# Peptides against a protein of PDB entry 6J54, part 137

Target 1, 223 residues: chain A of PDB entry 6J54
Amino acid sequence: NENLFASFIAPTMMGLPIVTLIIMFPSLLFPTPKRLINNRTISIQQWLIQLTSKQMMAIHNQKGQTWSLMLMSLIMFIGSTNILGLLPHSFTPTTQLSMNLGMAIPLWSATVFTGFRYKTKTSLAHFLPQGTPALLIPMLVIIETISLFIQPVALAVRLTANITAGHLLIHLIGGATLALLNINTMTAFITFTILILLTILEFAVALIQAYVFTLLVSLYLHD
Target 2, 42 residues: chain B of PDB entry 6J54
Amino acid sequence: QFQFTGIKKYFNSYTLTGRMNCVLATYGGIALLVLYFKLRSK

## One batch from the design tools (peptide; made by RFdiffusion4, then SolubleMPNN)

Design b2_p15_8_s2 (from b2_p15_8, 8 letters changed)
Fold by OpenDDE base, seed 1:
Structure b2_p15_8_s2 (fold): chain B 223 residues (1-223), chain C 42 residues (1-42), chain A 15 residues (1-15)
Amino acid sequence: as target 1 above (223 residues)
Amino acid sequence: as target 2 above (42 residues)
Amino acid sequence: MIDAVLKTLAELLSK
């Protein structure tokens, strides 16, 4: 069990934490365009960013589109960190709940405060769904209030749990595959196939979780 | 469009203003209850 | 090919 969680320990070099460098590393993968006609790789990246931006901002009004830069940076950051975390012996910062809470709480609070500042009536009315029976109004308002406070926690835990569970499963199946190589080649092949399928799934999960995280933050802003 | 009369005009679950008033009334009620118990404990 | 991949994975996991 101790070996399973070794990959989630913050790495250190010469006694100094290098987590900061790991967190900053994805930013190096997205260089700023300098030329009118960019390289193929940069053009593809820009194209993907534009596509995701168009999809994410299609739900928002013009005022909500002001958050486009923040939301796009968020999805790129989480997505890149999650994908890089799937590399062998790599540390995934998004497996740390503290990091995800550190992102979720400020973003959630910002969206809630902006909602109350600019759309006070709508934001207050959001605590009560339409068409509720009069007798259930007080209870439902309390539930919606609790739901609001659970939002940042649920957002952080969802990301952390999905990425952590995926990594653990890859390590477990990978370890099982290695153990079975010396026992039975046929069973090792089966487990290896499962490992491949799982890695593909984790790539998808890594991107989906980044998207869902950003989308939910966006939806909280829209509400 | 629902035509509400009387108290239902201000406290309803269908209109935006009605929903807001219901929320404020709920929070106000809770605050008053908390205040009551706080004053009672002294 | 499978053995090579498995050996590579083993080397990666053994580090």
Scores: peptide ipSAE 0.012, ipTM 0.653, DockQ to the pose 0.014; fails the geometry check
Fold by OpenDDE base, seed 3:
Structure b2_p15_8_s2 (fold): chain B 223 residues (1-223), chain C 42 residues (1-42), chain A 15 residues (1-15)
Amino acid sequence: as target 1 above (223 residues)
Amino acid sequence: as target 2 above (42 residues)
Amino acid sequence: MIDAVLKTLAELLSK
């Protein structure tokens, strides 16, 4: 590869962008259940969905639980795309900041607007913590408003940075192992061990980032 | 429950209504300042 | 005029 960032370029085949197909591919991994007792793979998937759904919806009231379908679809989408992106020569759409902002901004805005619409007093009061000295009220309100607007950006950047950094690190360590194989086999073995450990870590990071992204969106809805 | 009298009843950091009014007052003040500078620049 | 407004505001804030 001519540059370190070649893996992050949108893939084209026969001059046509195939990014849309890659984004839609995770949906094929989660077929709808047709039987009362499904096969083992579908049963495990349903169990995981139910487990995560229970954890995420435990924070919300009955009205907030209406968002369960959207939040579960979001975590499944991000999680599956991140895991599939760890495959060799795979493009991860979540490494693109534009995609993550495209998800974060509408979801954040929806949660904020729903808060202002149904709980106007509580939402407005959230800009001022209890017990704030009177002299600090204007400045603290400004800081809290800025904090609110940074939330969707922080959400998108967190996901993008963690996934991108992980892929870049795997590429760099992988390249280093290949270069060191011809120089010193002992150092190459150490670097290869680090690469394996890093790959395992990136699988965990891929799932954690999907969970954190969805959880934070859920928490913003609760606030 | 804190019992506030006078303006502190409407503008306090302890009650929900007081906090809301403080936030609205701060936004209103900022909006008026921005409006003042915008009108002055014309 | 500004002084009168400030004085009335101070009186209101002192109550």
Scores: peptide ipSAE 0.000, ipTM 0.667, DockQ to the pose 0.034
Fold by OpenDDE base, seed 4:
Structure b2_p15_8_s2 (fold): chain B 223 residues (1-223), chain C 42 residues (1-42), chain A 15 residues (1-15)
Amino acid sequence: as target 1 above (223 residues)
Amino acid sequence: as target 2 above (42 residues)
Amino acid sequence: MIDAVLKTLAELLSK
């Protein structure tokens, strides 16, 4: 059982935490373009960034679009860290709840305060859903207030849980595959096929969770 | 657009202003209740 | 005074 969670322990080398280096590593994968026509890899990256930027910023007005750089950097960071985390024997920083809370709480706070700063009436009105029966108004306002404060926690936990669950599942199926190799090669082959399919799914989940995290932050900004 | 009269004009769940006022009234009521219990305990 | 307040409240609530 201790071996199942060993991959989630923050790696240290020579008594120094190397987590900082791991967190910074994805930034090296996205070099700044310097040419009008870049190489294929940079061109594809820029194209993807432009597409995601257009989709995410379509909901925002001009003032909300000032957050484009922050949101794009966020999705690229989370996405790249999640994808790199799927490499064998790699540590995924986004499996740490502390890291995800460290991202979620400031971003959520910034969006909420920005909302109250520029759209005070709309932000206050958001605590009461439209069409609520009069008798339920006080209770629903309280619930919605609690819901607001749970948002950063839910955002962080969602990312942490999905990535952690995926890694655990890969580990379990991988362990089962190795155990079955000595028992029945045919069953081991089936479990190995499942492992491959699961790995492909986790690549998709890694990108989806990055997108959902950024999208929800964006939606909180819009509200 | 809904036409409201009287108190419903200011406190309703359909208009933006009405919803805002309901929220403020709720928070105000809670604050007054907390204040009441705090003063009662003293 | 209380009756006046209640009447006013009733009128406000009836509208």
Scores: peptide ipSAE 0.000, ipTM 0.665, DockQ to the pose 0.034
Fold by OpenDDE base, seed 5:
Structure b2_p15_8_s2 (fold): chain B 223 residues (1-223), chain C 42 residues (1-42), chain A 15 residues (1-15)
Amino acid sequence: as target 1 above (223 residues)
Amino acid sequence: as target 2 above (42 residues)
Amino acid sequence: MIDAVLKTLAELLSK
């Protein structure tokens, strides 16, 4: 009887948490190019980075493009950690709300402060949508202010919830498949097929969530 | 260009400056209300 | 004083 949440417990070795090593591991998968013509693997990685960078930076002016390195590093980090987390008995740091908040809050605050610093008038004006009836202005400004503060929380919770839910489903369906093997092989086969389809879906979700997280941060910068 | 007269020149939901002033006025009003209740409680 | 302020506010809002 294994606890369904055992995979979400921070791993320790010799009484020391190894979470730091797990977080650093994805960085080893993306070496920096040393030559003009690189190996096939590095070339594919650079191509993917260039494509994603082109799409994400298309909405930004030259000053906003300064954030390209940070945003690209963020998507690569979250994407790689999420994919690696789908390995059996692996720990995914992105399932920890504390980690996601730790990323979301500084990035959100940086974008908000940057907005107030360089575009003070525009930033303040965003609290009031254009064309709002005069009677609704005070209430809408309050709602928009609350909405602003919910943004980092929603960003973190979205990532955490999607990854966590996916992991739980894989474990539950996997456990059910094993239990059904002793009862009916045909039903077990069906459940196993569902498990495979679910795992494929979770790979897609892992990448999408990384992209959405980074994209939303980018959009907040654009505002 | 929107032409506004009177108070609408400074407080409108269509111009950038007007929107900004509306936001500042709202925050100012809230701050005054909070201050009023704080002084009343003392 | 309050009535004068209210009247001036009403005039400003009516423009």
Scores: peptide ipSAE 0.000, ipTM 0.642, DockQ to the pose 0.034

Design b2_p15_8_s3 (from b2_p15_8, 10 letters changed)
Fold by OpenDDE base, seed 3:
Structure b2_p15_8_s3 (fold): chain B 223 residues (1-223), chain C 42 residues (1-42), chain A 15 residues (1-15)
Amino acid sequence: as target 1 above (223 residues)
Amino acid sequence: as target 2 above (42 residues)
Amino acid sequence: AIDALLETLSLLLSK
């Protein structure tokens, strides 16, 4: 049923891609502060950014804290896009696996290369867990190597799957609710209640997935 | 804390250096195997 | 460490 996936098609206007504008739109929601005491909305945003920054960078040393700006921008971008995607008939760029891979692979590679550059000995040692029996060393090293290369894929798929599944459920239950309005009003009301609860859950999922994505990137940097 | 002698000093699963050497040895072995099969197939 | 974190997050999400 192509109608179910119509919301996931990249929008275009007369052959021109609108996706670029959609991706840039969240940046307008976070204006730069111009005053010592800003508006309530900006103050809340800054407070949230500071809290998340403190939590995210608590596991890193001073060298790792240089990534704070990038990680905070990442969580703000993913979080804002996910929340905006829950608007009716909106396109969520993070539902596109290509986009998430495009974000995950470079960030993952950067963290891995940074680890090998500055913590070469520790990074190489991570391919072999401590206390491994001698006979299992070669096999376990191979498994850990494979595990490393699966990390960017798992990171991208996790975000994509969670957001996409949530969108599909909202659309399906919403469509069912509309269809049941003329058939059985009581059932439609129950379905609508479920839809509301699901929507609230998806708002939470949107923020959690953004946080988890950035946290895992940060954790890979910590090594 | 761990006192290893001989080859175990350089190749062990407990010390950081030992683990690193084991990983390098494993990759080296795999590389040699791949090279062997490539040369054999030619 | 990552697996432990993921398990913890999974438990939190399952509640």
Scores: peptide ipSAE 0.216, ipTM 0.801, DockQ to the pose 0.028
Fold by OpenDDE base, seed 4:
Structure b2_p15_8_s3 (fold): chain B 223 residues (1-223), chain C 42 residues (1-42), chain A 15 residues (1-15)
Amino acid sequence: as target 1 above (223 residues)
Amino acid sequence: as target 2 above (42 residues)
Amino acid sequence: AIDALLETLSLLLSK
């Protein structure tokens, strides 16, 4: 079954980690605007960024608005990498748990520390939900504390699992389609149609996972 | 709005301050328990 | 926060 996971191995050429270049490549797709009225592509990108920024930052106060640039860059990075990963024979860096942990842990830590710094009372109060029976308070505080530390892991695993599972499913159905070409052409055509529909779904999943990752980071900032 | 008197004013699960105090008390209690077992083993 | 996470997970699993 090693062949199934061969596409998830970090690509290297001559022992050099070309994965770094793959990670940096999405940055070229989003050039900085230079004019008041830019090209259609740049204008659409800026419009989308503005809409997503308004939606995600609506929860935050003025201090939280400082994080808008970082959160928008995060969603653009994850979204672009996920979409590029759907190209045939492409490597998706976000399928690597190490990469997602590398993004999730610092961002989560920053949000938690920022919360404790500026909203200490509210942040401490979040370890105990409102209306908790008195006898359950110690247990629930412990559970909520554990839940806090699971947050960065959940962010990383959620993104990794969703993208990886999607890629695996595409590969499996694609492989099945190729295998059925010589057995039953009609069945192969049906499986190919399913593959196309699945690919379209994975495009949506790629964007949704990027949005969810960024949104949850934003929610943790809001506490 | 909740009206609490006595210890319930400072330790409750409804007010922000009460919840904070409950959390701090819980952490303090756990720390004391850990300290107790650590000192007992020494 | 947990409820929001669960709702998000539910939305992701439904697709």
Scores: peptide ipSAE 0.259, ipTM 0.813, DockQ to the pose 0.031
Fold by OpenDDE base, seed 2:
Structure b2_p15_8_s3 (fold): chain B 223 residues (1-223), chain C 42 residues (1-42), chain A 15 residues (1-15)
Amino acid sequence: as target 1 above (223 residues)
Amino acid sequence: as target 2 above (42 residues)
Amino acid sequence: AIDALLETLSLLLSK
């Protein structure tokens, strides 16, 4: 039904794309620190950012840590948009494959090109795992090359599919609960409980997918 | 430590340089094959 | 390492 996917249509008001404002809105939720001792909310945010940054940059040397700002901004953006997308009747930009491809392809290409530029030997050697039998070398190199080109697609599709699937389930179960309110209240209560549990799960998924997306980009840079 | 002599020194799957050379050789071979078929078609 | 990470993630999500 068209109604199932209506929530994924890009919202427009008077022909003007509101999507731009929706994409920019999460930035307002993360104010820059202006004091040595900030508010509790800002302090918690900064603490979380620092923890995440330490975890993500632990695998990188000094050269790789140059990407810390980019990666942290990416995870904050994707995470915030995913969480905001869980709000009732909200539009999630990360459900749009075009947006995720728009993020994945440039970041992936940047990591690949950075690898070839600064670690040419290692990057070329990455197409051939160590210890490969001589007869399998040509085939494996081809497979690894194909694998490389699948990376941005997999990165974008993974994020899009996981978030979209979660939203669809929330909408379906939510609609089912509303429909069952007039039919069987007990069953409606059960479905509502499932909806709550699913919503909690989707909050976790939203954060995990943001982290995984950023982590994979980081790993592609490291390798 | 692996000691490679001759062609194995340059084309091996154990050393970084050897792996790089194998990859380059593979791409070069594919490129030559593509060129061969392109020239054959013309 | 990436494949291992994806596999571990899939295992965690499958639970």
Scores: peptide ipSAE 0.244, ipTM 0.806, DockQ to the pose 0.027
Fold by OpenDDE base, seed 5:
Structure b2_p15_8_s3 (fold): chain B 223 residues (1-223), chain C 42 residues (1-42), chain A 15 residues (1-15)
Amino acid sequence: as target 1 above (223 residues)
Amino acid sequence: as target 2 above (42 residues)
Amino acid sequence: AIDALLETLSLLLSK
């Protein structure tokens, strides 16, 4: 099991953490446009960002539109890091719970604080659903308050668990294929096929989880 | 839409203001309870 | 909030 989880250990070289470089690497894949009409790769990227931005910000008014840049950067970051971590024996920063908490908690707090700042009455009213029987009001307010504090935890754990589970599964099946090469080539071929299918699935999961994470942050802003 | 009188005007689960006041009252009550236990421990 | 999450999940699964 130690060998299996070794891929999740933060890599270091000469006593210096290279995790920072790994985290910063995906940003190099998305250069800023310099021309009105750019090359195909940049144009496709801008098109995708525009489409996702339009979809994500459709729920927000003009004031909420100011969050578009941050939300788009977040989805791009999480999505790219998740995809890069799909190769066996590769390190995925988003598998680290500490990293995801480090992203989720500040963003959640920002959304909550912005809600209380600009929509104080509405935000406070959200702790009590409309039409609640009078006798249940105190208990329900407590539950809703606890629910609010669980949001950042659920957000971080969801992302971490999905990516980590997928990564582990790829490693296990990958290891099994290598072990079966000398035992039974036919079974090894079958397991390899499963590995390919799983990898494709994990690509989809990586993008979906990035989207869901960003969407939920956006929804919390909407209150 | 909703016509409430007396205490129900300020504390109700239907109007926005009423819901807000209920939440504040709940938090205030909890804070007072915590304060009571803190003073009791002294 | 939980209801919103469940609703979002249901919408994702319905697609």
Scores: peptide ipSAE 0.276, ipTM 0.800, DockQ to the pose 0.030

Design b2_p15_8_s4 (from b2_p15_8, 8 letters changed)
Fold by OpenDDE base, seed 2:
Structure b2_p15_8_s4 (fold): chain B 223 residues (1-223), chain C 42 residues (1-42), chain A 15 residues (1-15)
Amino acid sequence: as target 1 above (223 residues)
Amino acid sequence: as target 2 above (42 residues)
Amino acid sequence: MIDALLETLALLLSQ
């Protein structure tokens, strides 16, 4: 009678939640370069950050590039937390919808308010797609308004659902493989192979979801 | 370039200003409707 | 999960 969702419960040590420490831990993995010639690991990290920054900032004008630091910190944070969450017996903070909403809502709000502040006309016009027939204008404006408010929810739920589903699948298939080892070794080997493939997929998903989350926030800023 | 005359100049789905005005008009209309029903219920 | 990955990939490729 294993609780399938036990891995998603916030860990406590001596009655104190360790979630704060887990959330801060990824920051330790990205040290600031102190030398002109950095270690190989730091050089690779900087290279990856530069690549991702170039890709993300290619969409933005100079004013949008002011958000580069925040967006890059966000992708590194989500990506690192997601990858660390794939470690055995690790708690993934991004499986918590509250955390993802806590990130999505402020970032979305900031982008929307920034849009209204600096490009009021364009932002208001965005609620009405170009070429809309006059009869459909009121309904479409309402739909687009609702769509706007769904954006932060969709952003948070997407990340939460993908990571949670992946972890759940790994747990289920992992449990099944262990159970099958005692029944039939051949079937256990097949399920184990699936588990390995799934774990590789989850690593990819972890990175992609971090990128997409940040990219969508970036796109909302651009619009 | 679309040449709009009259009311279509201000309420267009093709121009940025026209789209903005349409959006504002729709929100204004909704606000007036809500206000109407609120005043009617009192 | 696969659908989400495919949609995400499609979004990335559509840019």
Scores: peptide ipSAE 0.032, ipTM 0.747, DockQ to the pose 0.031
Fold by OpenDDE base, seed 3:
Structure b2_p15_8_s4 (fold): chain B 223 residues (1-223), chain C 42 residues (1-42), chain A 15 residues (1-15)
Amino acid sequence: as target 1 above (223 residues)
Amino acid sequence: as target 2 above (42 residues)
Amino acid sequence: MIDALLETLALLLSQ
């Protein structure tokens, strides 16, 4: 009986961890353009990058647009790793909370520190909403500070939980379909249909979570 | 624009400066309380 | 995960 969590164990080959190679693999899928008119695949990739870049940078001022390269690299990295993780016998590094925290905490800290450096007054004022009753000011400031510190954790956990839950559901329903094939073919067909729908959903979730992660980092930079 | 007079000018929830001062006052108060308990524990 | 899907599909097609 295979362990339900075996897919989340870091893969080793010949006693060596391959996690580093898996993390670097998405970079090979995005070659640098060398021609004025590129192949159809590269053109589609560039088009997608431009669309996402326009949407994400529309919120930012000229100074915030300097972060475009980092944010675009982040969305491409998370998106590609999540999509590749849906392949059979593939390990998704983004299922590891340590990796997502390792990305979220530095990015969040960078945005917060940049806010305090360049817009100290507005950043400090953000801890107190406008129109707050005087008696609630101390409590609300404390709540807002706690909320700020929860942001990177919530960002990392959201990505980890959604991807992990999706993979787990695919595994469980897949196992259930195989078990039901020997019992009742009709029920197995229903569960198989659900499995197909779920896999399609997980492709969408993989992209959405990459987008939401980068968008929230972007919004924290804007605030 | 709300014209605030006196202490309300510096500690308002409506102005950026007032909000900043309120936040600084709250952090300062918490820091003083923590320092007081730390010094009392010694 | 997808292997189970493919195996299930193969079994269904073999029936």
Scores: peptide ipSAE 0.018, ipTM 0.683, DockQ to the pose 0.013
Fold by OpenDDE base, seed 5:
Structure b2_p15_8_s4 (fold): chain B 223 residues (1-223), chain C 42 residues (1-42), chain A 15 residues (1-15)
Amino acid sequence: as target 1 above (223 residues)
Amino acid sequence: as target 2 above (42 residues)
Amino acid sequence: MIDALLETLALLLSQ
């Protein structure tokens, strides 16, 4: 009876948490270019980074483009960790709400403080949508203030919930497939097909969630 | 350009300055209410 | 999960 949540327990080796090593591992997959003409793998990586950077930075002015390095590093980090987490018996740090909050809160606060510092009037005006009837102004300002504080939580929970749910489904369907092999091979085959389709979906979800996380941070910076 | 007269010049939902003033007025009102209840509880 | 994906896609398409 394997605990379905065993994969979400932080791995320890000799009593020491190895989570730090797992978090650092994706960084090794993205070496810095040393030559004008690089290897095919590095060239593809740089091309992907340039494409994503171009799309994400298209929304930002020159001052906002200063955040490009941080945003690109963030998407590469989350994307790589999520994909690596789909390996059998692997630990995904992004399933930990604490990690995602640890990323979301500082980034959100940095964007909010940057907004208040450079665009104080505009930032304060965002709490009131344009054209609001006078009677609804106080209530709407309160709601918008609450909405602002929910943003980092929603960002973190979205990432955590999607990855965690995906992992649980893979484990459940995988376990069901193994159980059905001894009962009926035909039903086991159907379940196995569903498992394959689900794993493909999870790869897509892993990438999309990384993109959405970074995009939302970027949008908060634009506001 | 929206031409507003009177109080609407400073408190409107269409201009940037007007929106800002509405937000500040709302926060100021809440702060005064909290202060009132705090002083009343003592 | 599927609903979250669809919602995410809808959000991306609405921008």
Scores: peptide ipSAE 0.030, ipTM 0.735, DockQ to the pose 0.030
Fold by OpenDDE base, seed 1:
Structure b2_p15_8_s4 (fold): chain B 223 residues (1-223), chain C 42 residues (1-42), chain A 15 residues (1-15)
Amino acid sequence: as target 1 above (223 residues)
Amino acid sequence: as target 2 above (42 residues)
Amino acid sequence: MIDALLETLALLLSQ
């Protein structure tokens, strides 16, 4: 059991935590365009960023589009960190709940405060769904208030749980496959196939979770 | 469009203003209850 | 993860 969680321990080098360097590393993968005609790789990256930006911002009004840079940076950061975390012997910072809470809470608070500042009436009215029976109004307002405070926690936990569970599952099945190689090659082949499918799934999950995280932050801003 | 009259005009679950007022009334009620118990405990 | 896959693959191919 201790070996299963070894991959989630913050790495240190010469007694110094290198987590900061790992977190900053994805930023190096997205260089700023310097030329009118960029390299193929940069052009593809820009194209992908533009596509995702168009999709994400299609839901927002012009005022909400001001958050485009932040939301795009967020999805790129989470996505890149998640994908890099699937590399062998790599540390995935997004498996740390503290990091995800550290991102979720400020973003959530910013969206909530901006909502209350610019659209006070709408934001307050959001605590009561339309068409509720009069007798249920106080209870529902309390539930919606609790729901609001759970949002940043749910956002962080969702990301952490999905990435962590995926990594653990890959490690478990990988370990099982290695163990089965010495016992039965046929069963090892089956487990290996499952492992491949899981790795593909984890790549998808890594991207989806980045998207969902950013989308939910975006939706909270829109509300 | 619902034509609300009287108290329902200000406290309804259909209009934006009505919803806001209901929320404020709920929070106000809770605050008063908390205040009551706090004063009672002293 | 990938190295585990590669190790598993290598072990499977070595049999």
Scores: peptide ipSAE 0.019, ipTM 0.675, DockQ to the pose 0.013

